# Peptides against a protein of PDB entry 5T59, part 138

Target 1, 112 residues: chain A of PDB entry 5T59
Amino acid sequence: TTPTMQSTSLLTEHLGYPPISLVDDIINAVNEIMYKCTNAMEKYLMQRNIIGKKDFSDEIKIGTAKLESLLENSVDKNFDKLELYVLRNILSIPSDLLEENRFRLLHHEKLV
Target 2, 90 residues: chain B of PDB entry 5T59
Amino acid sequence: EHIRFQRLVQVCNKALEESIRKLQSWEKIHECFPNYGQTREGIENLTVCQQQVIKLWSNLSRVEFDAIFHERSIEEKLNQLDDLINKARS

## One batch from the design tools (peptide; made by RFdiffusion4, then SolubleMPNN)

Design b2_p23_8_s4 (from b2_p23_8, 8 letters changed)
Fold by OpenDDE base, seed 1:
Structure b2_p23_8_s4 (fold): chain B 112 residues (1-112), chain C 90 residues (1-90), chain A 23 residues (1-23)
Amino acid sequence: as target 1 above (112 residues)
Amino acid sequence: as target 2 above (90 residues)
Amino acid sequence: MDYDDITDEEVKEELPKYRALFE
């Protein structure tokens, strides 16, 4: 099912907000969580940067940066996919229900 | 009867699981810290760090996503949508 | 539709179209 102006309007009215707003909230949340995780990792290891007589601070900084990049790429990929899936299959109205008579039915049900 | 919210939860979990997959790989973690991970103490630190991060990821995502779903009343709205669609098809 | 059935190419092609509806 492909969204249309009609379906978007109906869903927005039903939800009280545009469908994409939910996805935006989800994506913003996961991004925040992601950086909290990477920051925690860096801080934890930097507090343990010296082993014996060796200082691994530089290696830790580089390593955590690499992991952050890996996580960023994975989050972007998977949640872009999520966004498409949600908008296509969850926050959608079947095309057969977008006929004039059924359109009014959905609108009427909300008003009643 | 009600399927949309269940699917939303499922796909969110799937995306979260796939996103954290690389961090669940010890080999990937170790590769980022090649010399640090050659020490006993380093291995121990990395192990704890990995476990804590994965736990943090899981806990934070659960709390934040549940909050979003509640604030947006999405379960109710999706159930209503299912009902409307089913009614229209009957 | 299964979440796993969506390809990277499909996301690249289709997602901008969806986002455009809300711009």
Scores: peptide ipSAE 0.726, ipTM 0.952, DockQ to the pose 0.899
Fold by OpenDDE base, seed 5:
Structure b2_p23_8_s4 (fold): chain B 112 residues (1-112), chain C 90 residues (1-90), chain A 23 residues (1-23)
Amino acid sequence: as target 1 above (112 residues)
Amino acid sequence: as target 2 above (90 residues)
Amino acid sequence: MDYDDITDEEVKEELPKYRALFE
């Protein structure tokens, strides 16, 4: 189930786009969502930065930055795994379909 | 019969869930705001903030991923791939 | 194979190879 030049070409033809494009969309989306979440958190807390007579603005900025970094690391790790999984197991063509007879079948289905 | 799209959805959900795991930890949140979290109001604000962010994460990811899957016609394409594989093996 | 079966080490080793196919 390991991708090859042949399988990549066939999948690109089938999908209408390279398999990696789907993963790129997913990763770009989650990154955007991630920063929206951290930004929302910072804004929410900064609107509530004064408790009593004390201003916690500096602590809030530092704290939200730390959480952002934490989330970034987690997103990177988990979606790198996702990318590998998708390319290996989902957007893949079994070896038996890459044989000559099965290859013709794929082309036939495209033409019909 | 059709399994690939189901697996795609599952792994996306898994990655999303694991990514947000640390933000679900109150201890992790509190550690980032050690003095702010020592106040009653601070604790309340952090609690609400945590809940809202997690909900935002969930809602946005659902909407955005569904849009991607639709735009890429990935369910149809993966179902077709499953059908081709099954046909070849029959 | 499921998602949890993939290790960080495997990602580091294999993912660059996969990405290279699309460069």
Scores: peptide ipSAE 0.725, ipTM 0.952, DockQ to the pose 0.896
Fold by OpenDDE base, seed 2:
Formats: sequence, C-alpha cells, structure tokens
Structure b2_p23_8_s4 (fold): chain B 112 residues (1-112), chain C 90 residues (1-90), chain A 23 residues (1-23)
Amino acid sequence: as target 1 above (112 residues)
Amino acid sequence: as target 2 above (90 residues)
Amino acid sequence: MDYDDITDEEVKEELPKYRALFE
C-alpha cells in the first residue's frame, strides 16, 4: 500500500514519531557499524603490516578501502530496499481502512 | 495475528545478511590483498580478521538494532497496529 | 509481499516518492 498524508499522520500519531524516523535510525546505525568494522579491520592488519622484511602498509590501506567501498555499496542497496519495504508493508495502513468512515473510526479508537 | 514486528525483524536480518555476504567470501578478501595474502602469516592474519569482522558486524547490529527497537517501542506499537486493523475488519 | 520481490528498478523509481512525503 502506498502511503498517503492520512496514513502518515495516523502512523505518526500512533508511533509518536514519523515512520521514516525509525528507518533513519536503522540506516544511521548500520552505517556507523559499517565504518567501525572497516576501521577495526584496517587497525588489525596495520598492526601486522610487516611480514619478513616486507612492509605491506600501502597494500593494506588500499585493500581495506576497496572492501569498505564494496560494503558501502551493498549496505546502500540492501537498506534502500529495506526502507521501501518497511514503509510500504510494515509501517502502513490498508487502503480500505483509509476511507472516510473507517479512517475516523480508527482515529477515534486510538484516542479513546 | 501479530505479524508486522516479526516481518520487521526478518527484513532487518535479511538486509544485514545480504550486506555482509561479500565479506564472507574468502576469494573477495584475498583479491584485495593479493601480495599480503600470498604469505603464510598474511593468510593467517586475513583469516582471523575476516572472522572477527563478521562477528563484530553481527554483535554490533544485534545490540544497536535492539536498542533502537526498544527506544522506539516498535514491537508494542506494531502489535497495537495489528490489533487495530484486525478490530476494524471484525 | 516479500523482501526479495523488490527490484533495484522499483527502489529507484518508488523510494524517492516515499521519501518526498516526509520532506
């Protein structure tokens, strides 16, 4: 079901916040986690950058950057999909309940 | 009866799993460190690193998402939404 | 509707419309 001004208002009243705020929290969290993971990986490997007589610092920096980019693209793709799914299918009100009479009934039940 | 919160958890887990999938590939990891990964010590370090990152991803996401769900009271709110919809249809 | 049923093209087309509702 496609969200409307009515459904958004009803859901915001019910939740105490706009539906998109939940998604924003989720996306912000996963992005923070993502960079913590890539940072941890770089730090771990940079502490082990010398093997024998070779210094692999440059390769480690480039490699971790590549993995970060790969992860960024995947996170972006999958959580954009998640956002659409959540807003469409989870944080939504069926259209048949948004008709004049049912809309008012649902709103009234919430306030009582 | 109550379906929305379960679906939220499921789709969050799905997105997390799909996002980390490529990092679970040893081939992808090794490709990023072609010379480092040709050494015995390098392979060992990359192996441990890969495992630790995946664990960190899983643990942090669980803790952070649970915190969000709690702060937003989303399970209760979605259950109430299900109940309201079901009641309206009865 | 299943999460896997959503395509990249659908996200590209529909998600901006959804976000615009909250701007």
Scores: peptide ipSAE 0.722, ipTM 0.952, DockQ to the pose 0.872
Fold by OpenDDE base, seed 3:
Structure b2_p23_8_s4 (fold): chain B 112 residues (1-112), chain C 90 residues (1-90), chain A 23 residues (1-23)
Amino acid sequence: as target 1 above (112 residues)
Amino acid sequence: as target 2 above (90 residues)
Amino acid sequence: MDYDDITDEEVKEELPKYRALFE
């Protein structure tokens, strides 16, 4: 079932927040985690940048940046997919319950 | 009966697993550090780094997502939604 | 529908429509 303005309103009332807010929290969290991971990786390797009298600092910085970009692309792809899935299949109301006499159920349950 | 929260957890785990997949590839890691990775010590450092990052990814994700789910009361809300839908169809 | 069944093309086409509902 495809979300509509009606279903969004009903879900917002039920959840106490718009459905998109949950997804936003998830995506913001994973992005923060992603940068914490890449930062940790860079710091770890930069503390070990000298091997055999050779300084690999530049290679480490470039390499870490490449991995960060790779991870960013993967996160964006997979969590955009997640967002669509969640909004479509999880935070959704079946169309048969969006009929005039049926969608009232969610609202009524809150009032009682 | 209650299916929506289970699906939420599953899809979150799936997205996390797929996102970190490339970092789990030693070949991908090594390609980013071609000269550093030609040294014994460099290989050792990269190996430890890879393991630590994957662990950090997993641990932080678990903690942060659980916190989000709790703050949003999403399990309860999704269970209630399932119940309402099932009741309406009964 | 499973998570793996969603294609990149579908995300590109449909996700903006979903996001627009909350803008």
Scores: peptide ipSAE 0.725, ipTM 0.952, DockQ to the pose 0.877

## One batch from the design tools (peptide; made by RFdiffusion4, then SolubleMPNN)

Design b2_p24_1_s1 (from b2_p24_1, 8 letters changed)
Fold by OpenDDE base, seed 1:
Structure b2_p24_1_s1 (fold): chain B 112 residues (1-112), chain C 90 residues (1-90), chain A 24 residues (1-24)
Amino acid sequence: as target 1 above (112 residues)
Amino acid sequence: as target 2 above (90 residues)
Amino acid sequence: DKQLETLERVEKLEKKFPDVDKWL
């Protein structure tokens, strides 16, 4: 079910916050986690950058940057899917409940 | 009866799993470090690094997402939503 | 306006992921 002004308003009232706020929290969290992971990877390898008198620092920096980009692209795609799925199928109100009579029911239920 | 929160957890796990899938590929990891990965020590370091990153990804995601769900009281709210829907249809 | 933002974001994403409902 595609969100509407009506459903978003009702869900905001029910949740106490706009549905998109939950999604934003999730996306912000995973982005932070993503960079923590890639940073940890770089730091770990940079502490082990010399093998057999060869310095692999440049290769490590480039390699970790590539992995970061790869992860960024995947996170972006999958959490865009998540956003859409959540807003359409989880934080949603069935169309039959958006009818006038059921709309009143939702408001009434909250007020009593 | 209560299905929305379960689906939320499932879709979060799905997104997390699909996102980290590329890093789970040893081939992809090795390709980023072609010379480093030709050394014994390099392979060992990359192996540990890969494992640690995946573990960190999983652990941090669990902690942070649980915190979000708690702060937003989303399980309770979604259960209530399910109940409202079921009540309206009964 | 979070409501308007929601609708706009959904509209954009629907074009990218037309079969998202079958994701799970």
Scores: peptide ipSAE 0.784, ipTM 0.959, DockQ to the pose 0.889
Fold by OpenDDE base, seed 2:
Structure b2_p24_1_s1 (fold): chain B 112 residues (1-112), chain C 90 residues (1-90), chain A 24 residues (1-24)
Amino acid sequence: as target 1 above (112 residues)
Amino acid sequence: as target 2 above (90 residues)
Amino acid sequence: DKQLETLERVEKLEKKFPDVDKWL
């Protein structure tokens, strides 16, 4: 179900933080991991940039940059999907619980 | 009974797997290093590099995501949410 | 604040991924 002001408020109360905060943590983490991976790749290859009499430093820099771009695009797409899926299907409240009596139940469970 | 946390883990794994898929392609790797990859040593270096990056991706994501899930107590919270929904529908 | 941001982001993403519910 699509998030609403009511559902996000209820979930924030339940979680102790807004649902989007979890998504942001995940996205920030994967972005950091992504650049650690690409940086490691570049450093590894740059330490092995000379083969015989040829220096491949320029090719390595360009190649790793291309791979980084490919990974960035894929991460962006897939974790946008993840964000939407999580907010609609995981961190969501069914419509039957978005009624007055169900709201009371959620609040009651929190206080007990 | 409890399904939301399992789905969270599944969708995280799927996003991670789909994101790294292109780097798992040797053809894509080789295309980025057309001359370097024509040498024996270059091929060997690229092969090791590819394997190490994929492993690093997997290991770092596992550690970091588990840390996030723990800090946010998300398994407990999602289980509670499942219980509330099931209780309300019973 | 965060609630409004959530709704805006979801609305934007829904246009890009209309079949996201079938992703898994």
Scores: peptide ipSAE 0.783, ipTM 0.958, DockQ to the pose 0.912
Fold by OpenDDE base, seed 4:
Structure b2_p24_1_s1 (fold): chain B 112 residues (1-112), chain C 90 residues (1-90), chain A 24 residues (1-24)
Amino acid sequence: as target 1 above (112 residues)
Amino acid sequence: as target 2 above (90 residues)
Amino acid sequence: DKQLETLERVEKLEKKFPDVDKWL
């Protein structure tokens, strides 16, 4: 179900925060993790940059950057999907319940 | 009965798994290090690196996402939402 | 406004992922 002003408002009241805030937390976290992973990879390989008599530092830097880009693209796509899915199917209120009755239930729950 | 939190976990795992999929490809890894990966030591290093990164990805995501879910009390809130919806339909 | 932002982001993403509901 596509979010509406009413559903987002009700969910915000229920959650204590806007639904999108959870999504933002998730996205921010994965982005941080992503860069930690690529950074770790670069550091690991840079500590092993010399094989024989050849220094592969430049190739390592370029290669890790390519992997980072690859991961960025994938993360972007998949977590965009996640965002949409969560907001439509998880943090959502069925349209048939977006009426006074449902609203009263939410208020009742809050008061109890 | 409670389905929303389960779906949240599932979709998070799905996104994480799909995101790391290409890094799980040795071919993709090797392509980024064409000369380095032609050496025995290079291959060994890349192999270990690939494994470590995948593990790091998995571990960090688990810890961080669990922390988020906890801080946001999302399981409880989603369960309550399920209950409210079910109650409204009963 | 987070509510408006939500709607805008959803609208944008719906165009990119029309079958997202079948993703899982």
Scores: peptide ipSAE 0.784, ipTM 0.959, DockQ to the pose 0.890
Fold by OpenDDE base, seed 5:
Structure b2_p24_1_s1 (fold): chain B 112 residues (1-112), chain C 90 residues (1-90), chain A 24 residues (1-24)
Amino acid sequence: as target 1 above (112 residues)
Amino acid sequence: as target 2 above (90 residues)
Amino acid sequence: DKQLETLERVEKLEKKFPDVDKWL
């Protein structure tokens, strides 16, 4: 179900925060994790950059940058899907609950 | 009865798994280090690095997402939402 | 504010992922 002004308002009241805030927390977290992973990889390999009298520092820097870009693209795509799915199918209110009587029920339960 | 939080966990896992999939490919890793990966030590280092990154990804995501879910009380809130919906439809 | 932002983001993403409901 596609979010509406009414459903987002009701969910905000229910959650105590806008639904999008949860999504933003998730996205921010995975982005931080992503860069921690790529940074760790680069540092690990840079500590092992010399093999057989050859210095592979430049190749390591370029290679890790490519992997970072690859991961960024995948994270962006998949967590955009996640955002849409969550907002449509998880943090959503069915249309029948948005009817007058059902709408009041939601408010009533909060007050009890 | 309660389905929304389960789906949230599932979709988070799905997104995490799909995001790391390409890094799980040895071919993708190796092609980024064509000369480094031609050495025995290079292959060993890349292998360990790949495994460590995947583990780090999994562990950090688990800890951070659980923290978010707890701070936002999302399981409780989604269960309540399920209950409200079920009650309204009864 | 956040409500309007939500609707705008959803609208944009729906164009990119029309079959997202079948993702799982």
Scores: peptide ipSAE 0.783, ipTM 0.958, DockQ to the pose 0.896

Design b2_p24_1_s2 (from b2_p24_1, 10 letters changed)
Fold by OpenDDE base, seed 5:
Structure b2_p24_1_s2 (fold): chain B 112 residues (1-112), chain C 90 residues (1-90), chain A 24 residues (1-24)
Amino acid sequence: as target 1 above (112 residues)
Amino acid sequence: as target 2 above (90 residues)
Amino acid sequence: SKELETLKRVEELEKKFPNVDDWL
């Protein structure tokens, strides 16, 4: 179910915060985790940059940057998809409950 | 009876799994380090690195997402939402 | 408002993921 002004307001009242705030928390968290992972990878390999007589520092930096880009693209896509799914199917109110009589019921139940 | 929080966990897991899929590919890892990965020691380092990153991804995500869910009381709120919906339909 | 922001983001995302409901 596609969110509406009414459903979003009702959910905000129910949650104590806008539904999108939860999504933003999730997205911000995964972005932070993503860069922690790529940073850890680079540091690990840079501590092991010399094999024999060869220094692979430049290759490591380029390679880890490529992996970071791949991860960024995948995270962006999948968590955009997650955002839409959550807002449509999880943090949503069925249309049959958005009628005036049902609306009043939801408010009443909260106040009781 | 309560389904929304379960779905939230499922969709979060799916997004995390799909996001890390490329890093789970040894071929994808190796091609980013074409010369480094031609050495025995390089292969060993990349193997350990890949495993550690995947574990770090999984562990950090679990901890951080659980913290978010707790701070937002989302399980309770979604259960309440399920209950309200079921009650309204009865 | 946050409500309006939500609707706008959903609108844009629906263009990218028209079959998102079938994801799981």
Scores: peptide ipSAE 0.784, ipTM 0.958, DockQ to the pose 0.878
Fold by OpenDDE base, seed 2:
Structure b2_p24_1_s2 (fold): chain B 112 residues (1-112), chain C 90 residues (1-90), chain A 24 residues (1-24)
Amino acid sequence: as target 1 above (112 residues)
Amino acid sequence: as target 2 above (90 residues)
Amino acid sequence: SKELETLKRVEELEKKFPNVDDWL
């Protein structure tokens, strides 16, 4: 279900942090990993840039940049999709529990 | 009974797998290095590089995501959420 | 607030992924 001000607030109380903070941690982590991977690839190939009497440094730099762009686009799309899925289907409260009596139960359970 | 944490792990794996899919294509790798990949040594280097990057992606994501899940106590919190929902419906 | 930020991000993402619930 789509998050509301009420559900987000309740989840924040339950988790001890806003649901979006977990998503941000995940997204920040994968972005860091992404650039570590592309950087490692470039460094590996640049250490092997000369084959025979040909220097492929320029081609390696361009090629790794292209792969980085491809990965960036895919990461952006898939983890945007992940964010939406998590907030709608995992870190969510069913609508029946957001009604008056159910709301009190959830709050009471936290305080007891 | 407890389903939310399982779904979180599944969706994280799904996003990671879909993100690295194009780098798993040898054709996609080769087309980025058209002349380098025409040499024997170039092909060998690209092959090793591709394998190592995919492994690095998998290993780093596993370590970092597990650390996040631990620091946020998300498995426990999601299990508790499942229990609260099930209890309320009982 | 974080709540408002969440709702705004969800709203924008729902435009891009109308069938996200069927992803898995």
Scores: peptide ipSAE 0.784, ipTM 0.958, DockQ to the pose 0.879
Fold by OpenDDE base, seed 4:
Structure b2_p24_1_s2 (fold): chain B 112 residues (1-112), chain C 90 residues (1-90), chain A 24 residues (1-24)
Amino acid sequence: as target 1 above (112 residues)
Amino acid sequence: as target 2 above (90 residues)
Amino acid sequence: SKELETLKRVEELEKKFPNVDDWL
């Protein structure tokens, strides 16, 4: 179900925070994790940048950057998809509950 | 009965798994280090690095997402939402 | 508002992922 002003407001009241805040937390977390992973990879390889008589520092930096970009694109796509799914199918209120009678029930449960 | 939190966990795992899928490809890793990966020692380093990154990805995401879920009390809230919906439909 | 922001983001994402409900 596509979110509406009413459903979002009701969910905010229920959750104590806007539904999008949870999504933002998740997205921010995965982005942080992503960069921690790529940074760790770069650091690990840079400590092993010399093999034989060759210094692969430049290749390691470029290669890690490429992997970071690859991961960024994938994270962006998948977590955009996650955001939409969560807001439509998880943090959502069926139309039945948005009707007047059911809406009152939600308020009643909140106030009791 | 309670389905929303389960779906949240599932979709999070799905997004995480799909996101890291390309890094699980040795070919993709090797392509980023064409000369480094032509050395025995380089291959060994890349192999370890790949494994460590995947583990780090998994471990950090588990810890951080669990923390978020806890801080937001999302399981409880989603269960309550399920209950409200079920009650309304009964 | 957060509500308006939500609707706008959803609107944009729906353009990219028309079959998101079948993702899982």
Scores: peptide ipSAE 0.784, ipTM 0.958, DockQ to the pose 0.883
Fold by OpenDDE base, seed 3:
Structure b2_p24_1_s2 (fold): chain B 112 residues (1-112), chain C 90 residues (1-90), chain A 24 residues (1-24)
Amino acid sequence: as target 1 above (112 residues)
Amino acid sequence: as target 2 above (90 residues)
Amino acid sequence: SKELETLKRVEELEKKFPNVDDWL
């Protein structure tokens, strides 16, 4: 179900934080991991930049940059998709639970 | 009965798997290093590099995502949400 | 607000992924 102002507020109360904060944590984490991976690739190959009498440093730098871009594009797409799925299907409240009587149930559970 | 946290784990794994898919392609790796990859040593280095990066990706994501889930108490909160929904429908 | 931000992001993402519910 598509999030609403009401469902988001209720979930924030239940979670103790806005649902989007969890998504942001996940996205920030994967971005950090992504750059750690690409940095590791560059460092590893730059330590092995000379083969025979030829220096491949420039090719390594360009190549790792291309891989970084490739990974960035894929991460962006897949975790945007993840964000939407999570907010619609995981961190969501069914419409029947958004009725007044069900709303009271959520408040009651918090107060008890 | 409890389904939301399971789905969260599944969708995270899927996003991670799909994100790293292209780096799992040797062809894609080799294309980025056309001359380096024409040497025996270059091929060996790229092979090891590819394997290490994929492992690093998997290990770091596991550790970081588990930490996030713990800090946010998301399994407990999602289980409670499932329970509330089921209770409301009974 | 975080609520408004959520709705805006969802709206934009729904344009890109109209069948996201079938992803899993």
Scores: peptide ipSAE 0.784, ipTM 0.958, DockQ to the pose 0.895

